# Ledger of designs, part 183: peptides against a protein of PDB entry 4Z63

Target 1, 334 residues: chain A of PDB entry 4Z63
Amino acid sequence: LCLGMNDLTGNIPEDLFHLKRLNLLGIQENRLSGSLSREIRNLSSLVRLDVSWNLFSGEIPDVFDELPQLKFFLGQTNGFIGGIPKSLANSPSLNLLNLRNNSLSGRLMLNCTAMIALNSLDLGTNRFNGRLPENLPDCKRLKNVNLARNTFHGQVPESFKNFESLSYFSLSNSSLANISSALGILQHCKNLTTLVLTLNFHGEALPDDSSLHFEKLKVLVVANCRLTGSMPRWLSSSNELQLLDLSWNRLTGAIPSWIGDFKALFYLDLSNNSFTGEIPKSLTKLESLTSRNISVNEPSPDFPFFMKRNESARALQYNQIFGFPPTIELGHNN

## One batch from the design tools (peptide; made by RFdiffusion4, then SolubleMPNN)

Design b2_p20_7_s3 (from b2_p20_7, 10 letters changed)
Fold by OpenDDE base, seed 5:
Structure b2_p20_7_s3 (fold): chain B 334 residues (1-334), chain A 20 residues (1-20)
Amino acid sequence: as target 1 above (334 residues)
Amino acid sequence: SFREEFEAKAFERLEDTGLV
C-alpha cells in the first residue's frame, strides 16, 4: 500500500492494521500526526515500512519482534522522541534503518550481534547523547553510517579499527574530540570511501603523520573545525580521492603540488583558510576538470551531502556526490 | 535500488553532511 506524497492528515485508520499479508506500507510525505500505532505489530508480513516526512510524535512502539520480515524502516523527518525501541535495536531482519531528523534522545544502543542484516543506519539530526556505541563494528554488514548532528562527546572508539564493513561514515557536528585519534583509528577501515567529520575537533591540529593511510578514500570532508596545521602529507597516498573539503579551517603553508596528481578529484574546497604561496600549476591539469567524459565511479553514500555556498544561502542538498559541479574553491585565503 | 530508496527521501538539513 503506497499513499505517499499526498496531503493526508490525522492518524492511520486502525482497520489498516488488519492487513496481515501487507508487505509494503508507504505513507511518507504526508501530514499524518499523533503516535505511530502499536497495532503495526499486526502487519506480520511487513517487509517495508515508510512513515517518513510526516508529523508523527511520541515514542516508536516496541513491537518489531512481531515484524520478522521487516527489512526497511524509514521514519526520517518526524517528531519521534525517546530511544530506539529494544525490539528494533535487536532486529535480525532489518537491513536499513533511517530515523534521521527526529527528536530521539538518550544513549544510542544497538544490539549489533543480533542485527546481522543491518547495512545502513541513518540517525543524523537527533538528540542522542553520550559516547559513540563501541559495538557498532559488530554489525558485520553495516556499510553506511550517518550519526551527524548528535551530541556524541569524546573520541571515536578504538573498536572502530575493526569496522571492516564501514564504507560511508558521517559524524559531522557531533561534538567529537581528538582528530589524531579518530584518523588513526579510521585508517584501519579498509573499505572506507567517504568520511565526513565537519564541525568537530574545534581548534585541534590536523595531523601530518605520514604513517596515516586511507587506501580507498574518495571523499574527505573536514570543514569548519578551525583546524591548525598544513595540507596533510598522508592524504597524497589516497589516489582515489574525488572530493576534498577542508574549508573554514586555519590551515597554513603552501598548497602542495601533489594535489593535482589526484586523477579523479573533481571537487576541491580549501577556502577560508590561511594558505600562502602560489596556486599549484598541477591543479590546472586535473583530468576530471578538463575532460567531461571521465566516468567517475562515484561513492554512493546513503546519506545526502549538503553544500552552503555562503552563510546566508539555503544550502543545496546533493543526494549524490556526482551532483556536485566540478569545483575548485580557494577563496578567502590570507 | 537501496540507493534510489535513500535518494528519494533524504531531505536532510545541510548541517548533517558538513559540506560548508
Scores: peptide ipSAE 0.034, ipTM 0.611, DockQ to the pose 0.278; fails the geometry check
Fold by OpenDDE base, seed 4:
Structure b2_p20_7_s3 (fold): chain B 334 residues (1-334), chain A 20 residues (1-20)
Amino acid sequence: as target 1 above (334 residues)
Amino acid sequence: SFREEFEAKAFERLEDTGLV
């Protein structure tokens, strides 16, 4: 049953929960309000639940033990409060959980040993507090993780050295400290293609440790951190780099010539730093800007990117990074 | 502030994603 993209109001009719053979419930992009009914437990054949972009409030019902076939739960952009329900945090069937842009709170706890199928987790823009869950690497299929804009604090857990499944990771604006430790840990994530660390590590030094290596890194965003130091030499070994944003830092020195050796680099933002010297002539040789037929292998994050062209414009949503125009931004380097 | 600096970026909107 798909009723998305309407102006439906009120609650879900209780009689809908009598549909024991329902595999898909999509009621997204409406004005549905109140609590999500616990009677959703009656939908025992449910594979996909999409309640996203509504006015739902209250706690998410703890009924996911009665939904043994549920693979997809989309609840982003609601008013949900409380924690992740215990049955949801233990779901062996769940592949994707999206609860971005809610009011979920408390310590984030997932039973990753039970969540054997979880591949995508979006909990961005919530009120989770405390430390990052150290057991996330136990989610052996978890590839895509957005935990941005939560009240996490401290450092990236040492256990994340073992996060071999991790491909896309955002921790933007989560009060993280110790960028040297974070990068030193995350370099062990051999499948990591996208790393977003914007609005963390305030005033720290960007490490220039030649021992750091991100083999498969395609997207690195570490903007708005007031980071000191220079362009990191270790980044030159990330030959698959497609997008680099180090804007709004306090980086100094010259832009190195090796920045033009990235064959796939189509988006570069180094703006609002303190870089000096000449613009490297190698930037004019970027194949991504000169060649007509570049097949960009998309890192395929499940999370949307947003681009805002100016202060007054609405951000454009892109599901994939290939939607970004080829860009070189070097402005405001004084 | 970091918020003001973020809002001034051509790339990102803090309110929409918090991703980038």
Scores: peptide ipSAE 0.019, ipTM 0.642, DockQ to the pose 0.165; fails the geometry check
Fold by OpenDDE base, seed 1:
Structure b2_p20_7_s3 (fold): chain B 334 residues (1-334), chain A 20 residues (1-20)
Amino acid sequence: as target 1 above (334 residues)
Amino acid sequence: SFREEFEAKAFERLEDTGLV
């Protein structure tokens, strides 16, 4: 049953939950309100539940043990409160969990040992607090993780050295500290292609340790951290780099010539720093900026990307990295 | 302040994506 993208109001009729053969319930992009009924448990054949972009409130019902076929739960952009229900946090069938932009709170706890199918987790823009879950690397299929805009104080856990499945990781604006430790840990994530760390590490030094190496890094965003230091030499070894944003830091020195050696780099923002010297002539040789067809053949993360071109502009949503326009921003430097 | 507005805007940019 697909009823998404309407102006439906009120609650879901309880009789809808008598549809025991229903494999897909999509009621997204409506004005549905109230609590999400516990009677969802009666939908024992459910594979996909999409309740996203509604006005649902209250706690998410703890009924996911009665949904043994559920692979996709989309609940983003609602008013859900409380924690992740225990049955959801233990779901062996769940591939994708999206609860972004809710009011979920408390300590984030997932039973990653039980969640054997989980490949995408979006919990961005919630009220989770405490520390990052040390056991996330136990989710052996987990590739895409958005935990941005939560209050995960402290450092990236040392256990994330073992996060081999991790490909896309956003921790933007999560009150993280110790960028040197974070990068030193995350470099061991051999499948990491997208790393977003914006609005963390406030006033720290960006490490220029030549021992740091991100083999498959395509997207690095570490904006608005007030980071000190220079363009990090270790980044020059990330030959697949496509997008770099280090804007709104306190980075100094020259923009190095090796920045133009990135054959796939189509988006560069170094604006609002304290860089000095000349613009490297190598930037004018970036093939990706001169050629129309950057074939980014890689899967995009399930979480969107946002770009604001200016302060007054609405953020442009890009669901795919290749959706970003070719850009060089070097404004507001010395 | 420019900082507060930028922080708020960076918040809005980062709400969904983490890309600023």
Scores: peptide ipSAE 0.024, ipTM 0.658, DockQ to the pose 0.245; fails the geometry check
Fold by OpenDDE base, seed 3:
Structure b2_p20_7_s3 (fold): chain B 334 residues (1-334), chain A 20 residues (1-20)
Amino acid sequence: as target 1 above (334 residues)
Amino acid sequence: SFREEFEAKAFERLEDTGLV
């Protein structure tokens, strides 16, 4: 049953929960309000539940043990409060959980040993607090993780050295500290292609440790951290780099010529730093800026990228990394 | 589709993954 993108109001009719053979319930993009009924437990054949973009409130009901086939739960952009229900945090069937832009709170706890099918987790823009869950690497299929805009004080857990499944990771604006430790840990994530760390590590030094290596890194966004230091030499070994944003830092020194050696680099933002010297002539040789046919068949992360061209401008959302226009931004350096 | 799930997210003005 797909009723998304309407102007439906009120609550879900209780009779809908008698549909025991229902595999898909999509009621997204409505004005549905109140609590999400516990009677969703009666939908024992449910594979997909999409309640996103509504006015739902209260706690998410702890009934996911009665939904043994549920693979997709989309609840983004609601007013949900409380934590992740125990049955949801233990779901062996769940592939994708999206609860972005809610009011979920407390310590983030997932039973990753039970969540054997979880591949995508979007919990961005919530009120989770405490530390990052050390057991996330136990989610052996977890590729895409958005935890941005939460209050995860402290450092990236040492256990994330074992996060082999991790491909897309956003921790933007999560009150993280110790960028040197974070990068030193995350370099062990051999499948990591996208790393977003914007609005963390306030005023720290960007490490220039030549021992750091991100083999498959395609997207690095570490904007608005007020980071000190220079362009990190370790980044020159990330030969697949496509997007680099280090804007709104306090980076100094010259822009190194090796930036022009990134054959796939189509987006570069180094604006609002303190870079000096000449613009490297190698930047004019970036093949990706001259070729319109960036046919990069890369899996997009399950979380969006946002671009603000100006502080006053509306953020543009891009669902695909390749949706970004070819850009070199070097403005406001001094 | 996976793309439609992405497109539905396109309207979320939430600067979570901020290219600034």
Scores: peptide ipSAE 0.028, ipTM 0.643, DockQ to the pose 0.279; fails the geometry check

Design b2_p20_7_s4 (from b2_p20_7, 10 letters changed)
Fold by OpenDDE base, seed 2:
Formats: C-alpha cells, sequence, structure tokens
Structure b2_p20_7_s4 (fold): chain B 334 residues (1-334), chain A 20 residues (1-20)
C-alpha cells in the first residue's frame, strides 16, 4: 500500500493495521500526526515501513519483535522522541534504519550482535548524547553510518579499529575531540571510502604522521574545524581520492605538488585557509579536470553534491557525482 | 558549510533509498 506524497491528515485508520498480508506500507510525505500506533505489530508480513516526512510524535512503539520480516524502516523527518525501542535495537531482520531529523535522545544503544542484517544506519540530526557506541563494529554488515548533528562528546572509540564493514561514515558536527586519535583509529577501517568529520576537533592540529594510511579513501571532508598545520603528507598515499574538502581551517604552508597526482580527483576545496606560495602546476594537469572523457567511476553512493557558487545564491543540487562540475576552490587563502 | 549540509542531505537520501 503506497499512499505517499498526499495531503493525508490525522491518524492512520485502525483498519489498516488489519492487513496481515501487507508487505509494504508507504505513507511518507503526508501530514499524519499523533503517535505511531502500536497496532503496527499486527502487520506481521511487513517488509518495508515508510512513515517519513510526517508529523508523528511521541516514542516509537516497541513492537518490532512482532515484525520478523521487516527489512526497511524509514521514519526520517518526524517528531519522534525517546530512544530507539529495545525491539528495534535488537531486530535481526532490519537492513536499513533511517530515523534522521527527529528528536531522539539519550545514549545511542544498539544490540549489534542481534542486528545481523543491518547495513545502513541514519540517525543524523537527533539529540543523542554521551559517547559513540563502542559496539557499532559488532554490526558485521554495517556499511553506511550517519551520526552527524548529535552530541557525541569525546573521541572515536578504539573499537572502531575493527569496523571492517564501514564504508561511509559521517560524524559532522557531533562535538568530537582528538583528530589524531580519530584518524589513527579510522585508518584501520579497510573499506572506508567516505569520511566526513566537519565541525569537530575545534582548533586542533591536523596530524602530519606519515604512518597514517587510508587505502580506499575516495571522499574526505574535514571542513570548518579551525585545524592548524599543513597539508598532510599521509593523504598523498590515498590514490583513489576523488573529493577533498579542507575548507575553513587554519592550514598553512604550500599546497604540495602531489595534490595534482590524484587521477580521480574532481573536487578540491582548500578555500578559507592560510596557504601560501604558488599554485602547483600539477593541478592544471589533473586528468579529471582536463578530460571530459574520463569515466569517473561514480563512487557509489550517488551523493548529490551541492555547490554554493555565491553566498546569496541557492546551492545547485547535483544529483550525481558525475554531474558535479570539476571544481577547484582555492579562494581566501591570504 | 552549505556544502556539508547538502552532502548530508544527499547522504541521507541515499540511505533512504537503500543505495548506500
Amino acid sequence: as target 1 above (334 residues)
Amino acid sequence: SFFEERRREAFERLQDEGLV
């Protein structure tokens, strides 16, 4: 049953919960309000539940133990409060959980040993507090993690050295400290391709430890941290780098010539730093910038990139990475 | 930055679709 993108108001009719053979319920992008009914438990055949972009409030009902086939739960952009209910945090069937842009609070707790199928987790823009959950690496299939815009005080847990499944990780604006420790830990994530750490580590030194190595790193975003130091030498070994954003820091020294050796680099933002010297000639020879015919293997996922050309301009949405114009931003480095 | 918020929205959408 797909009823998304309408102007439906009020509560979900109780009779809807009598549909015991229902595999898919999509009621997203409506004006549905009130609590999410516990009677969802009656939908025992449910595989996909999408209640996103509504006006739901209250706690998420603790009924997910009665939904043994549920693979996809989308609840982003609602007013849910409380924590992740115990039955949801223990779901063995769940592949994807999206509860982004809610008012969920408390300590983030997931029983990763039970959540054997979880591959994507989006809990960005909530009110979670405390430390990052140390047991996230126990979610053995978890590839994509967005925890941005929460309040995770402290540092990245040492247990994340064992986060072998991790491919996409965003911790932007989460009150993290100790960038040296964070990078020292996350370098052990052998499948890590996308790392976003913006608005953390305020005023720290960007480590220039040549022992750091990110083998599969394609996207690195560490903007607006007021980081000190220079362009890190360890980054030169990330041969698959496609996107680098170190803007709005306090980085100094010269832009190194090795920045032009990245064959797949199509987006570079080093703006609003304190770099000095000449622009490396190697940047003018970047194949991705000069050749229209380079099949840039689109890094999955198709992250829409947004470019703000001007402070007053609406950011242009590019739906595909490939659709993003090759860009070098070196402005405001004086 | 505006870029990050939109990259976040993008990441969020991709997660929503199960593409990531």
Scores: peptide ipSAE 0.020, ipTM 0.679, DockQ to the pose 0.073; fails the geometry check
Fold by OpenDDE base, seed 3:
Structure b2_p20_7_s4 (fold): chain B 334 residues (1-334), chain A 20 residues (1-20)
Amino acid sequence: as target 1 above (334 residues)
Amino acid sequence: SFFEERRREAFERLQDEGLV
């Protein structure tokens, strides 16, 4: 049953929850309000539940143990409060959980040992606090993780060295500290293609450690951190780099010539820093700026992340790189 | 409209990333 993108108001009719054979319930993009009914437990055949973009409030009901076939739960842009229900945090069937832009709070706890099918987790823009869950790497299929705009204080857990499944990771604006430790840990994520760390590490030094290596890194966004230091030499080994945003930092020194050696680099933002010297001539040789037909591999198909390019309110999606015009932003440097 | 909705989603994601 798909009733999305209407002007439906009020509560879901109770009789809808008697549909025991229902595989898909999509009621997204309405004005549905109140609590999400516990009677969703009666939908024992449910594979996809989309309640996103509504006015739901209260706690998410703890009934996911009665939904053994549920693969997709989309609840983004609601007013949900409380934590992730225990049954949801232990769901062996769940592939995708999207609860972005809610009011969920407390410590983020997932039983990753039980969540054997989880591949995509979007909990961005919530009120989770405490530390990042150390057991996230135990979610052996977890590829895409958005935890941006939460209050995760402290450092990236050491356990994330073992996060082999991790491909896309956003921790933007989550009060993280110690960028040196974070990069030192995350370099061990062999499948990491997209790393977004914007609005963290305030005033720290961007490490220039030649031992750091991100082999598969395509997208690096570390904007608006007030980072000091220079362009990091370790980044020159990331030959697959497609997008680099280090804007709104306090980076100094010259822009290195090796930045023009990135064959796939189509978006470069170094604006609002303190770079000095000449613009490297190698930037004019970027194949991505000269060739119209660059096959850009999408780093994150499940989670569109967007960036603001200029004064224009036009959002650019980091995971759909081929839609971006080739861009070099070097404005507002000294 | 579909376009307004996508713009809204895009804007919210920009807010998530702290870019707007």
Scores: peptide ipSAE 0.178, ipTM 0.794, DockQ to the pose 0.289
Fold by OpenDDE base, seed 5:
Order: structure tokens, then C-alpha cells, then sequence
Structure b2_p20_7_s4 (fold): chain B 334 residues (1-334), chain A 20 residues (1-20)
């Protein structure tokens, strides 16, 4: 049953919960309000539940143990409060959880040993506090993680060295500290292709440790951190780099010539830093800037990351290259 | 519209990433 993108108001009719053979319930993009009914437990055949973009409030009901086939739960952009229900945090069937832009609070706790199918987790823009959950790497299929705009004080957990499934990771604006430790840990994530760390590590030094290596890194965004230092030499080994944003930092020195050796680099933002010297001639030879044949064969994450383009409020997805014009931003340097 | 929704989602994701 798909009833999305309407002006529906009030609550879900109780009779809807008698549909025991229902595989898909989509009621997204309405004005549905009140609590999400516990009677969802009666939908025992449910594979997909989409309640996103509504006015739901209260706690998410703890009934997911009665939904053994549930693969997709989308609840983004609501007024949900409390934590992730225990049954949801232990769901062995769940592939995708999206609860972005709610008012969820407390410590983030997931039973990753039980969540054997979880591949995508979006909890951005909530009120989670405390530390990052150390057991996230135990979610052996977890590929896409957005935890941006929460209050995860402290450092990236050491356990994330074992996060082999991780491909797309955003921790933007999450009150993180110790960029040297974070990069030192995350370099061990062999499948990491997209890393977004904007608005963290305030005033720290960007490490220039040549021992750091990100083999499969395609997207690196570390903007607006007030980072000191220079262009890091370790980044030159990331041969697959497509997008680099280090804007709004306090980086100094010359822009190195190796920045032009990235054959796939189509977006470069080094604006609002303190770089000096000449623009490397190698930047004018970037094939990606001259040829529109950027192979877009990358699997799109279930929740793409977006970047700000210029002064416009237009979002561009880091993983949707078709929307990105080749861009070099070097403005507001010395 | 679907396009307006996608624009809104995109804007909200930009806010998540701290770019706006």
C-alpha cells in the first residue's frame, strides 16, 4: 500500500493494521501526526515500512520482534523522541534503517551481533549523545553510515580499525576530537570510499604522516574545521580520489603539484584557507576537467551525501557525479 | 512535488553535513 506524497492528516486507520499479508506500507510525505501505533506489530509480512516526512511524535514502538521480514524502515523527518527501540536495535532482518532528522536522544546502542543484515544506517540530525558506539564494526554488512549532526564527544573508537564493511561514512558536526587518531584508525577501513568529517576537530593540525594510506578513498570532505598545517602528503597515494573539500580551514604552504595527478578528480575545493605560491600547472591537465566521461558506475549509497555548490543552496550528491560540474574552488587564499 | 521533496531532502542532508 503506497499513499505517499499526499496531504493526509491524523492517524493511520486501525483497520489498516489487519492487513497481515501486507509487504509494503508507504505513507511518507504526508501530515500524519500523533504516535506511531503499536498495532504495526500486526503487519507480520511487512518488508518495507516508510513513514518518513510526517509529523509523527512520541517514541518509536518496540514491536519489531513481531516483524521478522522487515528489511527497510524509513522514518526520517519526523518528531520521534527517545531511543532506538530494543527490538529494532536487535532486528536480524533489517537491511536499512533511516531515522534522520528526528529528536532521538540518549546513547546510541545497536546490537550489531544480532543485526546481521544491516547495510545502511542513517541517524543524522538527532540528539544522540555520548560516545560513538564501539560495536558498530560488529555489524558485518554495514556499508553506509551517517551519524552527522549528533553530539558524539571524544574520539573515533579504536574498534573502527576492524570496520571492513564500511564504505560511506559521515560524522560531520558531531563534536569529534583528535583528527590524527581518527585518520589513523579509519585508514584501516579497506573499503572506505567516502569520508565526511566537516565541522569537527576545531583548530587541530591536519596530520602530514606519510604512513597514512587510504587505498580506495574517492571522496574526502574535511571542511570548516579551522585545521592548521599543509596539504597532507599521504593523500597523494589515494589514486582514486574524485572529490576533495578542505575549504574553510587554516591550511598553509603551497598547493602541491601531485594534486594534478588525480585522474578522476573532478571537484576540488581548497577555498578559504591560507595557501600561498602558484597554482600548479598540473591542475590544468586534469582529464576529469577536460573530459565529461566520468564513469558513474559507482553504486549509489541508499542515502547520498551532499555538498554545497557555490553560494547556492543547491545540494549536489557526492556520489551522483552527473550533477557535479567539474569544479575548482581556490578562492579566498593568500 | 517529487522534485520539491528531493530538493528539501537534499537541503536537509546539506544541513546534516554542516555545509549550510
Amino acid sequence: as target 1 above (334 residues)
Amino acid sequence: SFFEERRREAFERLQDEGLV
Scores: peptide ipSAE 0.155, ipTM 0.801, DockQ to the pose 0.298
Fold by OpenDDE base, seed 4:
Structure b2_p20_7_s4 (fold): chain B 334 residues (1-334), chain A 20 residues (1-20)
Amino acid sequence: as target 1 above (334 residues)
Amino acid sequence: SFFEERRREAFERLQDEGLV
């Protein structure tokens, strides 16, 4: 049953919960309000539940133990409060959980040993507090993790050295400290391709440790951290780098010539720093800017990236990382 | 950075669509 993208109001009719053979319930992008009914437990054949972009409130019901086939739960952009219910945090069937842009709070706890199928987790823009859960690497299939815009404190857990499944990770604006430790840990994530750490590590030094190595790193975004230091030499070994944003820091020194050696680099933002010297001539040799035939064939996840060139401009949606126009931003340096 | 906020939105949308 798909009823998304309408102007439906009120609560879900009780009779809908009698549909025991229902595999898909999509009621997203409506004006549905009130609590999410506990009677969802009656939908025992449910594989996909999408209640996103509504006005739901209250706690998420603890009924997911009665939904043994549930693979997809989409609840983003609602007013949910409380924590992740225990049955959801222990779901062995769940592949994707999206609860972004809610009012969920407390300590984030997932039973990763039970969540054997979890591949994608989006809990961005909530009110989770405390520390990052140390057991996230126990979610052996977990590839995509967004925990941005939460009130996490402290450092990246050392256990994340073992986070082999991790491919996409965002911790933007989560009050994290110790960038040196974070990078030192996350370099062990062999499948890490996208790392977003913006609005953390305020005023720290960006480490220039030659021992750091990110083998598969395609996207690095560490903007608006007021980071000190220079362009990190360890980054030159990330040969697959496609996007680099280090804007709005306090980085100094010259822009190194090796920045032009990245064959796949199509987006570079070093703006609003304190870089000095000349613009490297090697930037004019970037193949991504000169060659039309860059085989964009690697399926970057269709991240609908939004580009807003100006605060007043309408955001342009790009469904893929490769949808970004080739860009070099070096403005507002010394 | 406007791009990070948007990357977040993009990441969020991909997750919403079940792509990531």
Scores: peptide ipSAE 0.020, ipTM 0.682, DockQ to the pose 0.071; fails the geometry check

